# Ledger of designs, part 49: peptides against a protein of PDB entry 8HF1

Target 1, 320 residues: chain A of PDB entry 8HF1
Amino acid sequence: NVMLYATKPTEVMVSFPHQEQVLTVTRLISAEIEKFYVSLDLMNIGVQPIRRSKSLQCLRDPSKKSFVKQLFNDFLYQMKEYGIYAASIAIISLIVEFDIKRRQAETLSVKLMHRTALTLCEKIRHLLVQKLQDMTYDDDDDNVNTEEVIMNFSTPKVQRFLMSLKVSFADKDPKDICCLVFVERRYTCKCIYGLLLNYIQSTPELRNVLTPQFMVGRNNISPDFESVLERKWQKSAIQQFRDGNANLMICSSVLEEGIDVQACNHVFILDPVKTFNMYVQSKGRARTTEAKFVLFTADKEREKTIQQIYQYRKAHNDIA

## One batch from the design tools (peptide; aimed at target 1 M151)

Design b2_p21_3_s1 (made by RFdiffusion4, then SolubleMPNN; from b2_p21_3, 11 letters changed)
Fold by OpenDDE base, seed 3:
Structure b2_p21_3_s1 (fold): chain B 320 residues (1-320), chain A 21 residues (1-21)
Amino acid sequence: as target 1 above (320 residues)
Amino acid sequence: LEPIPEFLEEELEKLLAEFEA
């Protein structure tokens, strides 16, 4: 029970400018996805008979169209909230999921739907990678994974997060670091993990200092469909973090699922804190001496965020 | 074209192996 521990971490709020990076490429990608939604709505994929099984599976669109739209909406969110560089990694996760679903398709119409979605993802990937390459002036080093490219194609939120990591951990002993990074969405864990691998590799002061890992929370909607692999991966990732083989863990809402992680000296909340439980549980992991709890907020939302955190602090002190 | 990050390739291979078993 995390609420029973009198944890007094230093709370830090990092502000970032609200810049809508309105790049021509992001507008083009959004327009291509909207055109695809119109075409998807016209596709006759057959009404799968609503198996009236009492399981929450009945709420999944029997045509599987809603799931396709959900994945692209999640991608559009990643591109908007984290930038083009993170989107170039996020689109690969969609390619993987649509290829698996294309292979598992029980009907030709469902197979064709997933194939059309996959072709769109491949086009989006090409547009993103081309835009990342357009800023590499040197013809000889096609390496889009430089610190400069990562920073330039990341949102102000992600830029401030990466700067906060560099300032916090540059040239430190890896053994003295136990860091958690909380994100809202499951798919954000994977794209931020890939971004951090490339950023750490491109940043000499963080090489051999930070070893990231990620943990995706259990899908509350279908625990029965949680692959044996996802469960094995979660166990392995947690064990690596406990053994000190990883010192930075990226997770989505995982503390609400009762995952026991060690006491940490750094906790970063990359996305807005939406619930009191998220605030208490994430802050409750910052338990070491001089532990830091770091929040990120847009300048336009700063006052609202301060008021919300004050209410959560008051409510937490009234229970303690 | 930038290669798929190795961790996503490994995840894909593992996921495919579970469905073929």
Scores: peptide ipSAE 0.035, ipTM 0.578, DockQ to the pose 0.015
OpenDDE base, seeds 1, 2, 4, 5: peptide ipSAE 0.029, 0.019, 0.035, 0.020; ipTM 0.611, 0.492, 0.573, 0.450; seed 2 fails the geometry check

Design b2_p21_3_s2 (made by RFdiffusion4, then SolubleMPNN; from b2_p21_3, 11 letters changed)
Fold by OpenDDE base, seed 2:
Structure b2_p21_3_s2 (fold): chain B 320 residues (1-320), chain A 21 residues (1-21)
Amino acid sequence: as target 1 above (320 residues)
Amino acid sequence: LPEIPEFEKEKLEELLKEFEK
């Protein structure tokens, strides 16, 4: 059900059914990660020397284990919230991160820790891809990126989001589209971007209509090489969006950090609106005369979400 | 095997070039 509020921008609430993905593969993956955490806690990585080299100041956290657990916990969140298709993309980001950390490892024990994490990620990737292939008749790797596979292996939230994009933008002029998609987490930007690339390519009505980009908020201003690369990528993505070479931008807390994006005609809030600031900042980007502000809610949380949005709208009107 | 997304390939390649210096 879509509720329309006659405000500028037009506020739309899309409800989706709460379905837990009861897949054997997700249970297997969770169990493998839990076993890995037990092994990781027993692993002696020793005291790491604080190398004062100006370039390698990255490792202030004495617990390199905490970062490994954080990445896997974030992956488990992506798999739960967005589905196994998005998880098959999200695991690649972990593979890249652990390969980098393996290469940067100053000790054999730390190198081995990241190698073990990497081996688990490759196993998880194989399990996810195999499950996606079980629905394809042909052994061709490209068959896992069909509209049908993407939809079937996405959560009801993501399904409703993709349907909302298709209905909103099918066969439109790409120049008439300026779309923002807000998500809560940094790694969600990447996996939803990868999912959208494949979905758009597999959907004829969108293939020449939507060109996505993503933006990740600034981590702590570390002068590390990775943070320099992220800043270069962000600048390029923003510039493409400003130049109209991209017309859909996926972003997280970027607006709270003072990154200026242009006025848009569509704003999608894929994750729950947790703060008044997020509501005001995201809604404030929908500035065109026909602008839409679309939020997603589980059916079970619909009433609470309506009440919360009403309170935010009231508070915003009292300040305006 | 589904290919590594291009944005992750680019990141990995740029990082590899920095480790070779």
Scores: peptide ipSAE 0.166, ipTM 0.769, DockQ to the pose 0.014
OpenDDE base, seeds 1, 3, 4, 5: peptide ipSAE 0.136, 0.106, 0.111, 0.135; ipTM 0.756, 0.741, 0.673, 0.754; seed 3 fails the geometry check

Design b2_p21_3_s3 (made by RFdiffusion4, then SolubleMPNN; from b2_p21_3, 12 letters changed)
Fold by OpenDDE base, seed 4:
Structure b2_p21_3_s3 (fold): chain B 320 residues (1-320), chain A 21 residues (1-21)
Amino acid sequence: as target 1 above (320 residues)
Amino acid sequence: LEEIPEYLEEELKKYEEEFKK
């Protein structure tokens, strides 16, 4: 029971400006996705056979349209919450997923639907990459993966997170680092992982210091639908983190699943803490001496965040 | 070993608040 350890990490709040930088590119992408939804609703995909696997309540969307919309909605969320640079990585995950679904399509109509979604993702990727290139003065250096580009095309939240990583970990011994990064959504784990790989590679002070990994929480969907590959990958990622081969782990809600993660010295909560359980579980991983528990909050939500943390502290002390 | 620019630490400190114990 993770709850029983009265860990007293230093709790830190990092504020960031709530800038809705509504870039023209973001509006264009949103409009293209909306047009696609209209077209998708008009597509006759036929009634897919509802294979009721007896066990798990995931209503296989008989049309598979809801899954397509979910992926694009998750992408739009990532673009809004983490910025254009993160979105350029997130779109690749959609491309991969839609290509897999296209290949696995049982009908021509479903195949065409996933092909149309894939074409939209390629267009979105082009728009994002073009916008990232607009700030590179050197036409010849197509390297959009610089520290400057990553910072400039990240949301203020992500900027403060990257700054916090740099300040916290520059010139430290990799062995002395055990960092968790909590995010709300499973797809954000992959996106932030890709962003961190590029950021660390572009930041000399971190290149040999931080080795990131990610964990995707088990879908509440049957362990049977998690590909054997995903389960193997999760097991490998956890093992690498336990063995110290990775010292930064990005995770979503994984602690609820009883995954035994070692005691960490840094815990970053990149997304808002929505539940007491999440607060206690995540904070309960910051167990080392001088452990830090870092929250990110928009300036507008600062007071609310402070009040929530005091309420959670009180509730935790009443249980401990 | 490029030292963390002191300015970055100072900049981050402007946005960091420790929760009172």
Scores: peptide ipSAE 0.318, ipTM 0.821, DockQ to the pose 0.064
OpenDDE base, seeds 1, 2, 3, 5: peptide ipSAE 0.297, 0.306, 0.253, 0.308; ipTM 0.811, 0.810, 0.772, 0.818

Design b2_p21_3_s4 (made by RFdiffusion4, then SolubleMPNN; from b2_p21_3, 11 letters changed)
Fold by OpenDDE base, seed 5:
Structure b2_p21_3_s4 (fold): chain B 320 residues (1-320), chain A 21 residues (1-21)
Amino acid sequence: as target 1 above (320 residues)
Amino acid sequence: LEPIPEFQEEELKKLEEEFKK
């Protein structure tokens, strides 16, 4: 019996100051979204025929208004949790989604609803980009993708995350890196991926070291066109990570999908660990001898986070 | 239970000080 000494990964914590970004632009954007919700509630879009797909019944608002509100609520969450730079990337995903929904609209009223949402997203994008440009004194969109702009317009959480990547991976051999980054929400995967691409490109110490990729969970509310492209993209992303063509993978639900991912030497948990299952499964990917399991917490929540991790450690040791 | 150490606290503090300048 070779006792596979499962080398337990070293658990470490990154603390960050809790700062509410009280930017005038974020307040303006939030107020514009709230005004839009009032207008959206007044829109008569008619009764949409409930297509009897058996499994996804509970999440389909017959009006499609809840889906629109969900996307804007996810955007507001990303702007709050990750900052206005991340929000400038996140809004592009909403623009793409609402343009698709506008083109797929079966009625003029639904088409108008998605057009109004799209116009709001374009306004929000302009407000965000304008705010990023305030630092560069240059009207060129490429100048907003510098390390300085990314860092200054990111939340303390994202700043500490980027710093932790720089400290962990500066000038290392890319072949020696196998990193997972866990986030709570599927839309955060795309947002943080776009942020990391720009950050890595602007950071010489990481440019030839980190090659990021992301995975998005299969639970697409919209079944048809996006789900096939996303499934193809997921398969390609996983294969690139298996082949070592990507060495950093951002994911929200890898484990729910039964995705077999290789043993990693770094696992970053960017968002709070909400379940024991998430803890065990994410930690169980850090399987190398020198593997690190990195947790992020606000300073105000540090003690609570530590106690929760100790409870999870105890429960894991009682099952193992 | 082994304590959870702060991740490279001194190195992160140096980077933060460099960024705040």
Scores: peptide ipSAE 0.310, ipTM 0.868, DockQ to the pose 0.789
OpenDDE base, seeds 1, 2, 3, 4: peptide ipSAE 0.253, 0.271, 0.254, 0.257; ipTM 0.841, 0.854, 0.844, 0.841

Design b2_p21_4 (made by RFdiffusion4)
Pose (drawn by RFdiffusion4):
Structure b2_p21_4 (pose): chain A 320 residues (1-320), chain P 21 residues (1-21)
Amino acid sequence: as target 1 above (320 residues)
Amino acid sequence: SEEIEEEFEEFEENGFEEIPE
């Protein structure tokens, strides 16, 4: 009876070769951000509330410097984990966030700090577009070139995920497919969402089948990439997925709990599984029959992750 | 390109692995 309304989806793996080498432009951007941090640390903005540790044992920077560093560090993480083009999208989210803070800002000193951060972010955007541009010697067709650069300017993890996404839904009806993708970090959702938008508008077979939509938790990141203060579109993303308008969901442990959704055909956990409860809930989200469940881990982490999953399965058997 | 197509064909054949019980 439970299997009538419940389903044990087939759980499969997608391993990918994990490499440690990085590109030189990554070193250049790291040096530029380090120079910016060193300069900003001494920004000496108008006196701010003292921020100490959780236990007050060690001091902390003012909340605003912490916020700027946090955003830059998130951008560096997105670059380190998902390739150059992922950073090319994520830098636009940073530009929008710094513009919004400039609007919200309430002092000349803080405003100046945010404007200069915006300037550096735009310089970084131009740097990313520059390396992305210095590969058009391969060919001139920007669509297939977008597909080729995405395949080449991305970590093996990103290449392998997008490869599985293409092969799983090559020419199926958009109506027939209902899938979710889970990622860990907040701005990673918007970054990878933008990367899927480019790829959907980069391939002929997937162009009219997949509809990517992303949503995150609190401290709601901006939904657009336009910097126009107000937008005309009003319909929400969850309501879209419930209504079938959107079929590809990019969330980060937000939809895993509570949020009712129709039974989904596929679930892709882009970032490695960490918690037993979250594993159980994400697997349960693939509530439809013949549901397919996908995981991505590094080759080096294969034994550890498989052993962890065995621990989970055995724990499910033990509890039962 | 042809090389990319071949990678997709190989992946379709061998890309998914089941986890044994």

Design b2_p21_4_s1 (made by RFdiffusion4, then SolubleMPNN; from b2_p21_4, 10 letters changed)
Fold by OpenDDE base, seed 4:
Structure b2_p21_4_s1 (fold): chain B 320 residues (1-320), chain A 21 residues (1-21)
Amino acid sequence: as target 1 above (320 residues)
Amino acid sequence: SSEREQELEEFKKTGYELIPD
């Protein structure tokens, strides 16, 4: 039994300034969502037929007001944590979801609810795209997907993450890269994936170097409602990453659920490490020689982050 | 922009902090 001495990854912290400047557009969008919540609370959608499916899944009926509010709350979180550019991608996912739910609506009242949500999403999309265009110097280049626009409309955290990718992977052989990016939320995986596709395409040093993929968390609550498409996508994404057809994987807590992923040379933790298990599992993927485990922290939380990592290191050494 | 290139060069120098053992 060759105990593969798992070389401990180099633990690195990247600090970012706290962005206190709330743009007028983000305030306007937040206010429009709050107005919509008041309107939504007044809507009579009737008693939804409890589909007798035995599973605890009945709690998150996707036709209910609570699901609509959850999607907008997740959008507001992404806009705050990742910036306007990421929000412009995130809103498209809401548009797609509400259009599906609108078409699947069994009642006129539920159909109207999803239509109203969809109309708000289109308004939000327009406000975001308009704001992205305001900084394109060339009125004729409708291409808001430049490196400059992505950087300017991303939060300091995302800016430092993109810089970290550029510094770490510029001019490297794609075969030498095995990168994981951990995010807290399921919806963030797809949002950051879309951002990375555009950033990599706009960044010559990365265009032929990084091939991103994303993995959506298993909804442990509802394995039956994971669309056959989502399960196929997850299997395909994992297989592409195993085969080396993708070299950067964006994931949430999915890797905690026993997905066998190869040893990685870079692990980025884009969101705060909230649990010891997340620390051990994510760090345990950085197993190659010279592997890096990179944490992002606000400058104001730097010391707290360091102390938390020391506590996790101690706890890990006491178990090992 | 020249400002972003400067920010990247500064980040290459100081952006990565080793968490000491």
Scores: peptide ipSAE 0.509, ipTM 0.940, DockQ to the pose 0.749
OpenDDE base, seeds 1, 2, 3, 5: peptide ipSAE 0.503, 0.509, 0.490, 0.508; ipTM 0.939, 0.940, 0.937, 0.940

Design b2_p21_4_s2 (made by RFdiffusion4, then SolubleMPNN; from b2_p21_4, 10 letters changed)
Fold by OpenDDE base, seed 4:
Structure b2_p21_4_s2 (fold): chain B 320 residues (1-320), chain A 21 residues (1-21)
Amino acid sequence: as target 1 above (320 residues)
Amino acid sequence: SKERQEQLENFKKNGYELIPE
């Protein structure tokens, strides 16, 4: 029993202003999604044949409408929580998913439903990209992937996260970095990964320093429906992180699944810590000397966050 | 931008708050 003397990480809080960026574009997008939901509810797609095979498929809405709504609800969440730039990446993931579902559609009605969802996604993508271009000084530079554009169209939380990366990792040896970024939702992993790729590429101080990867938590609802490709990709991503070929891993609830990840020197909690288990598991990955455990909180929730951390520390000390 | 640089410099100084024991 090598009692890994878990060096207690330094627990740090980063506060951000609660700016409801009331952008006209976000209101327009929300209204278009709401109109689409009304139309979707009126669509008669028939009773989907319950494929008799595995019992857990019964939890899938036989109409497949709930899955469509879930993807748009997750998109709306990402747009609100991470900003317009992150939303421009998130919408591409919806386009890809709905195109796959459209091609796999067994009925014309289901095919039409996914086609309508795709048409909405393309409209949303256009609105987002147009808004990102409004701040490009040069009409000729269609490059919306600059550090400035990313920062301007990110929420204060994401801005603080990106600044935290720049301050923490500028001019460091890539080998000295082992960073975890925890997010609540599985779809956020891919969205933040895409944002980080563009940010790192646009930030000279980070371009050869950070190599991001992401992990999507297993679908608790249907581990059997994880595509063989997704499982292979997850294994590859973990292996790259273990081998040091990636030094920043974005993950959602992955630690609860017993995924063996190396000791990290930085753990960022980008979304609120909602459970004691999440606190213990995520903090328990910050094991190196001088490890940092970084929490992001809105200024209005600062005191509540501190009190919650004290309760979690107390509970952790009572069981340790 | 100058504003972004000022924001970053302010963040370097004040961005991290130690959660007291």
Scores: peptide ipSAE 0.496, ipTM 0.942, DockQ to the pose 0.745
OpenDDE base, seeds 1, 2, 3, 5: peptide ipSAE 0.496, 0.494, 0.478, 0.495; ipTM 0.941, 0.941, 0.938, 0.941

Design b2_p21_4_s3 (made by RFdiffusion4, then SolubleMPNN; from b2_p21_4, 9 letters changed)
Fold by OpenDDE base, seed 5:
Structure b2_p21_4_s3 (fold): chain B 320 residues (1-320), chain A 21 residues (1-21)
Amino acid sequence: as target 1 above (320 residues)
Amino acid sequence: SKEIEKKLEEFSKNGYELIPD
């Protein structure tokens, strides 16, 4: 009985300095969102008729205010965790979502709420783009998508992640690459995908090497139409990754839903590993020969991260 | 940028820590 000992992936930690980038622009954006929340709380949206849709979704704030606040809170999180450049991409996703919700609004009050949110998003987008342009010396080169701009307006975590990709994959054969990138939040998948498209396009050593794709979990919360497009997109993204037309997949905890993806040679965990299940499922994808499992941690949390990984390894070995 | 290249070279040497068994 040759127990095919699946080659254990090499577990690697990348530490980054915990710098709160307290920029004037980030403070201004946060203050504008807080002012908007005060205005939003004063808005009378009325009691929306309870659509008798069968699913347990009935407990959400019937005003839809909580959903608007959630999107802006997710944006603020992305701006803090990934930086201004990532925030400039994340705000576009909010613009798209609020435009859809504005068009789908059944009442004038809900339509006005989403219009006000959209106007704030356009203001935020302008403030972010203006700040990215402050580093372009040539007024004529509106190209805020350079490697230099991406690196300078990214957090230390994202800088280390991009450097890890460049060191790991520069000038490699794209056929030899099967990479997963795990993030905690659904909206982070789209944000990091957009950032990677621009970074790869601006980095000659990666342009013909990395082809990114992303996966977004089903939003069980918003019903029919968005869920069909998301399902079609998710199926297409998985198929491109299976066919080798994409070699880097950004995903949230969606892989826990039994989505069969190929054995990968690189797995990056961009956000903290919060659960044993996430650790086992993500590490279990790094199963090729010489596979790497890369964790990102703040320097202040390094020891805590190592101890947590040892606990997870022990628990995994006790079940195996 | 020369600064990006220098940071990349330094990261390539010292940026990774192996988590031993």
Scores: peptide ipSAE 0.478, ipTM 0.941, DockQ to the pose 0.755
OpenDDE base, seeds 1, 2, 3, 4: peptide ipSAE 0.476, 0.473, 0.465, 0.476; ipTM 0.941, 0.940, 0.939, 0.941

Design b2_p21_4_s4 (made by RFdiffusion4, then SolubleMPNN; from b2_p21_4, 11 letters changed)
Fold by OpenDDE base, seed 5:
Structure b2_p21_4_s4 (fold): chain B 320 residues (1-320), chain A 21 residues (1-21)
Amino acid sequence: as target 1 above (320 residues)
Amino acid sequence: SEKLQKELEEFKKTGYELIPD
């Protein structure tokens, strides 16, 4: 019995220029968020009663200010790492979350805090949309979702990722595609999903080829706050990907939680590989014949990335 | 866009680097 050694995936690196896009709009947005943090720190929200539920929830800021700051910090990260176009999608997720929290607020002070955060998100959304419209002569929201606008307002990393999708999948049979895209952060999955929907719709060569889905990790810190809707979405998205109704899945670290996904022919790692486990688990999904494992790296970090991959390969071979 | 097409053709030639064994 020749054990058919699973063909090792072809490991590919895509380099991108490290351009800090220091746009006036991104500086303005960052300054407005910092001003908001100063006002938030001065805001008296009162001591919320510690609900004695046995879960590790007791370590969260009882004022919920830390959660508000976390959402804006995650937004600032997405704007920096993925660009203004991705930020215009990411801000909508904050608007939805703060509106839910505003409606669920048990006190007037907490309700006011979430209302102030929501007002800032609407201002940020307007600034982002206005900047996207600077390239279009028409004020129609549909005109900001073109391939050209998406590419011009994306970071070099995202531009190279979108080009990699176009080169890899243009005019292919959708049945021959099983693609995973790994990102570090939970909120990035939904942001990149929204970006890909608009990009695929605006790109004729991909429109009938790629059907994306996203899967968000369980927040192990608060499983009780995972909405029944998020759990239903995950189950539906995984099922669509298993049934072949979706052929591209955007994942965070969720595949570490024992979610069995079929063998894929493409695995893209959009963010830096930070752990050996992430490397082994993500690479271990690229199991088909001619499977590709694609990494994205800044040009300045190219050599460090190569050396890290060699260390991970060595460590993997020593365990196998 | 002619610009995007040119950038895509340049990327097809130079954008991918194999990580050798």
Scores: peptide ipSAE 0.491, ipTM 0.940, DockQ to the pose 0.738
OpenDDE base, seeds 1, 2, 3, 4: peptide ipSAE 0.485, 0.483, 0.479, 0.490; ipTM 0.939, 0.939, 0.937, 0.940

Design b2_p21_5 (made by RFdiffusion4)
Pose (drawn by RFdiffusion4):
Structure b2_p21_5 (pose): chain A 320 residues (1-320), chain P 21 residues (1-21)
Amino acid sequence: as target 1 above (320 residues)
Amino acid sequence: SEEIEEEFEEFEENGFEVIPD
């Protein structure tokens, strides 16, 4: 009876070769951000409330410097984890966030700090587009070139995920497919969403089948990439997925709990599984019959992750 | 381009692994 309305989806793995080497432009950008941090640390904005540790044992920077550093560090993480083009999208989200803060800002000193941060972010955007541009010698067809650069300017993890995404839904009806993708970090959702938008508008077979939509939790990141203060589109993403308007969801442990959704055909956990409860809930989100469940881990983490999953399964069996 | 296509063909055949009990 439970299997009537419940389903045990087939759980499969997608391993990918994990490498440690990084590109030189990554070193250059790291040096540029370090120079910016050193300069900003002494920004000496108007006196701010003292921020101490959770236990007050060690001091902390003012909340605003902390916010700027946090955003830059998130951008660096996106670049480290998902390739250059992932940073190319993420830097636009940083531009939008700094422009919104400039609007919200209430002092000349803080405003100046945010404007200079915007300037550096735009310089970084031009740097990213520059390396992305210095590969068009391969060919001139920007569509297939977009597909090729995405395959080449991305970590093996990103290449392997997008490869599985293409193969799983090559030419199926968009109506027939209902899939979710889970990622860990907040701005990673928007970043990878924009990457999928580019790839959908980069391949002929996937062009009219997949509809990517992303949503995150609180501290709602901006939904657009335009910096126009107001937008005309009003319909929400969850309601779209419930209404079938969107079929590809990019969320980060937000939809895993509580949020009702129609039974989904596929679930892709882009970032490695961490918590037993979240594993159970994400698997349960593939509530349809013949549902397919996908995981991505590094080759080096294969034994550890498989052992952890066995621990989980055995824990399920034990509890039952 | 052909190399990318071949990678997709190989992946379609062997890209998914089932976790045994």

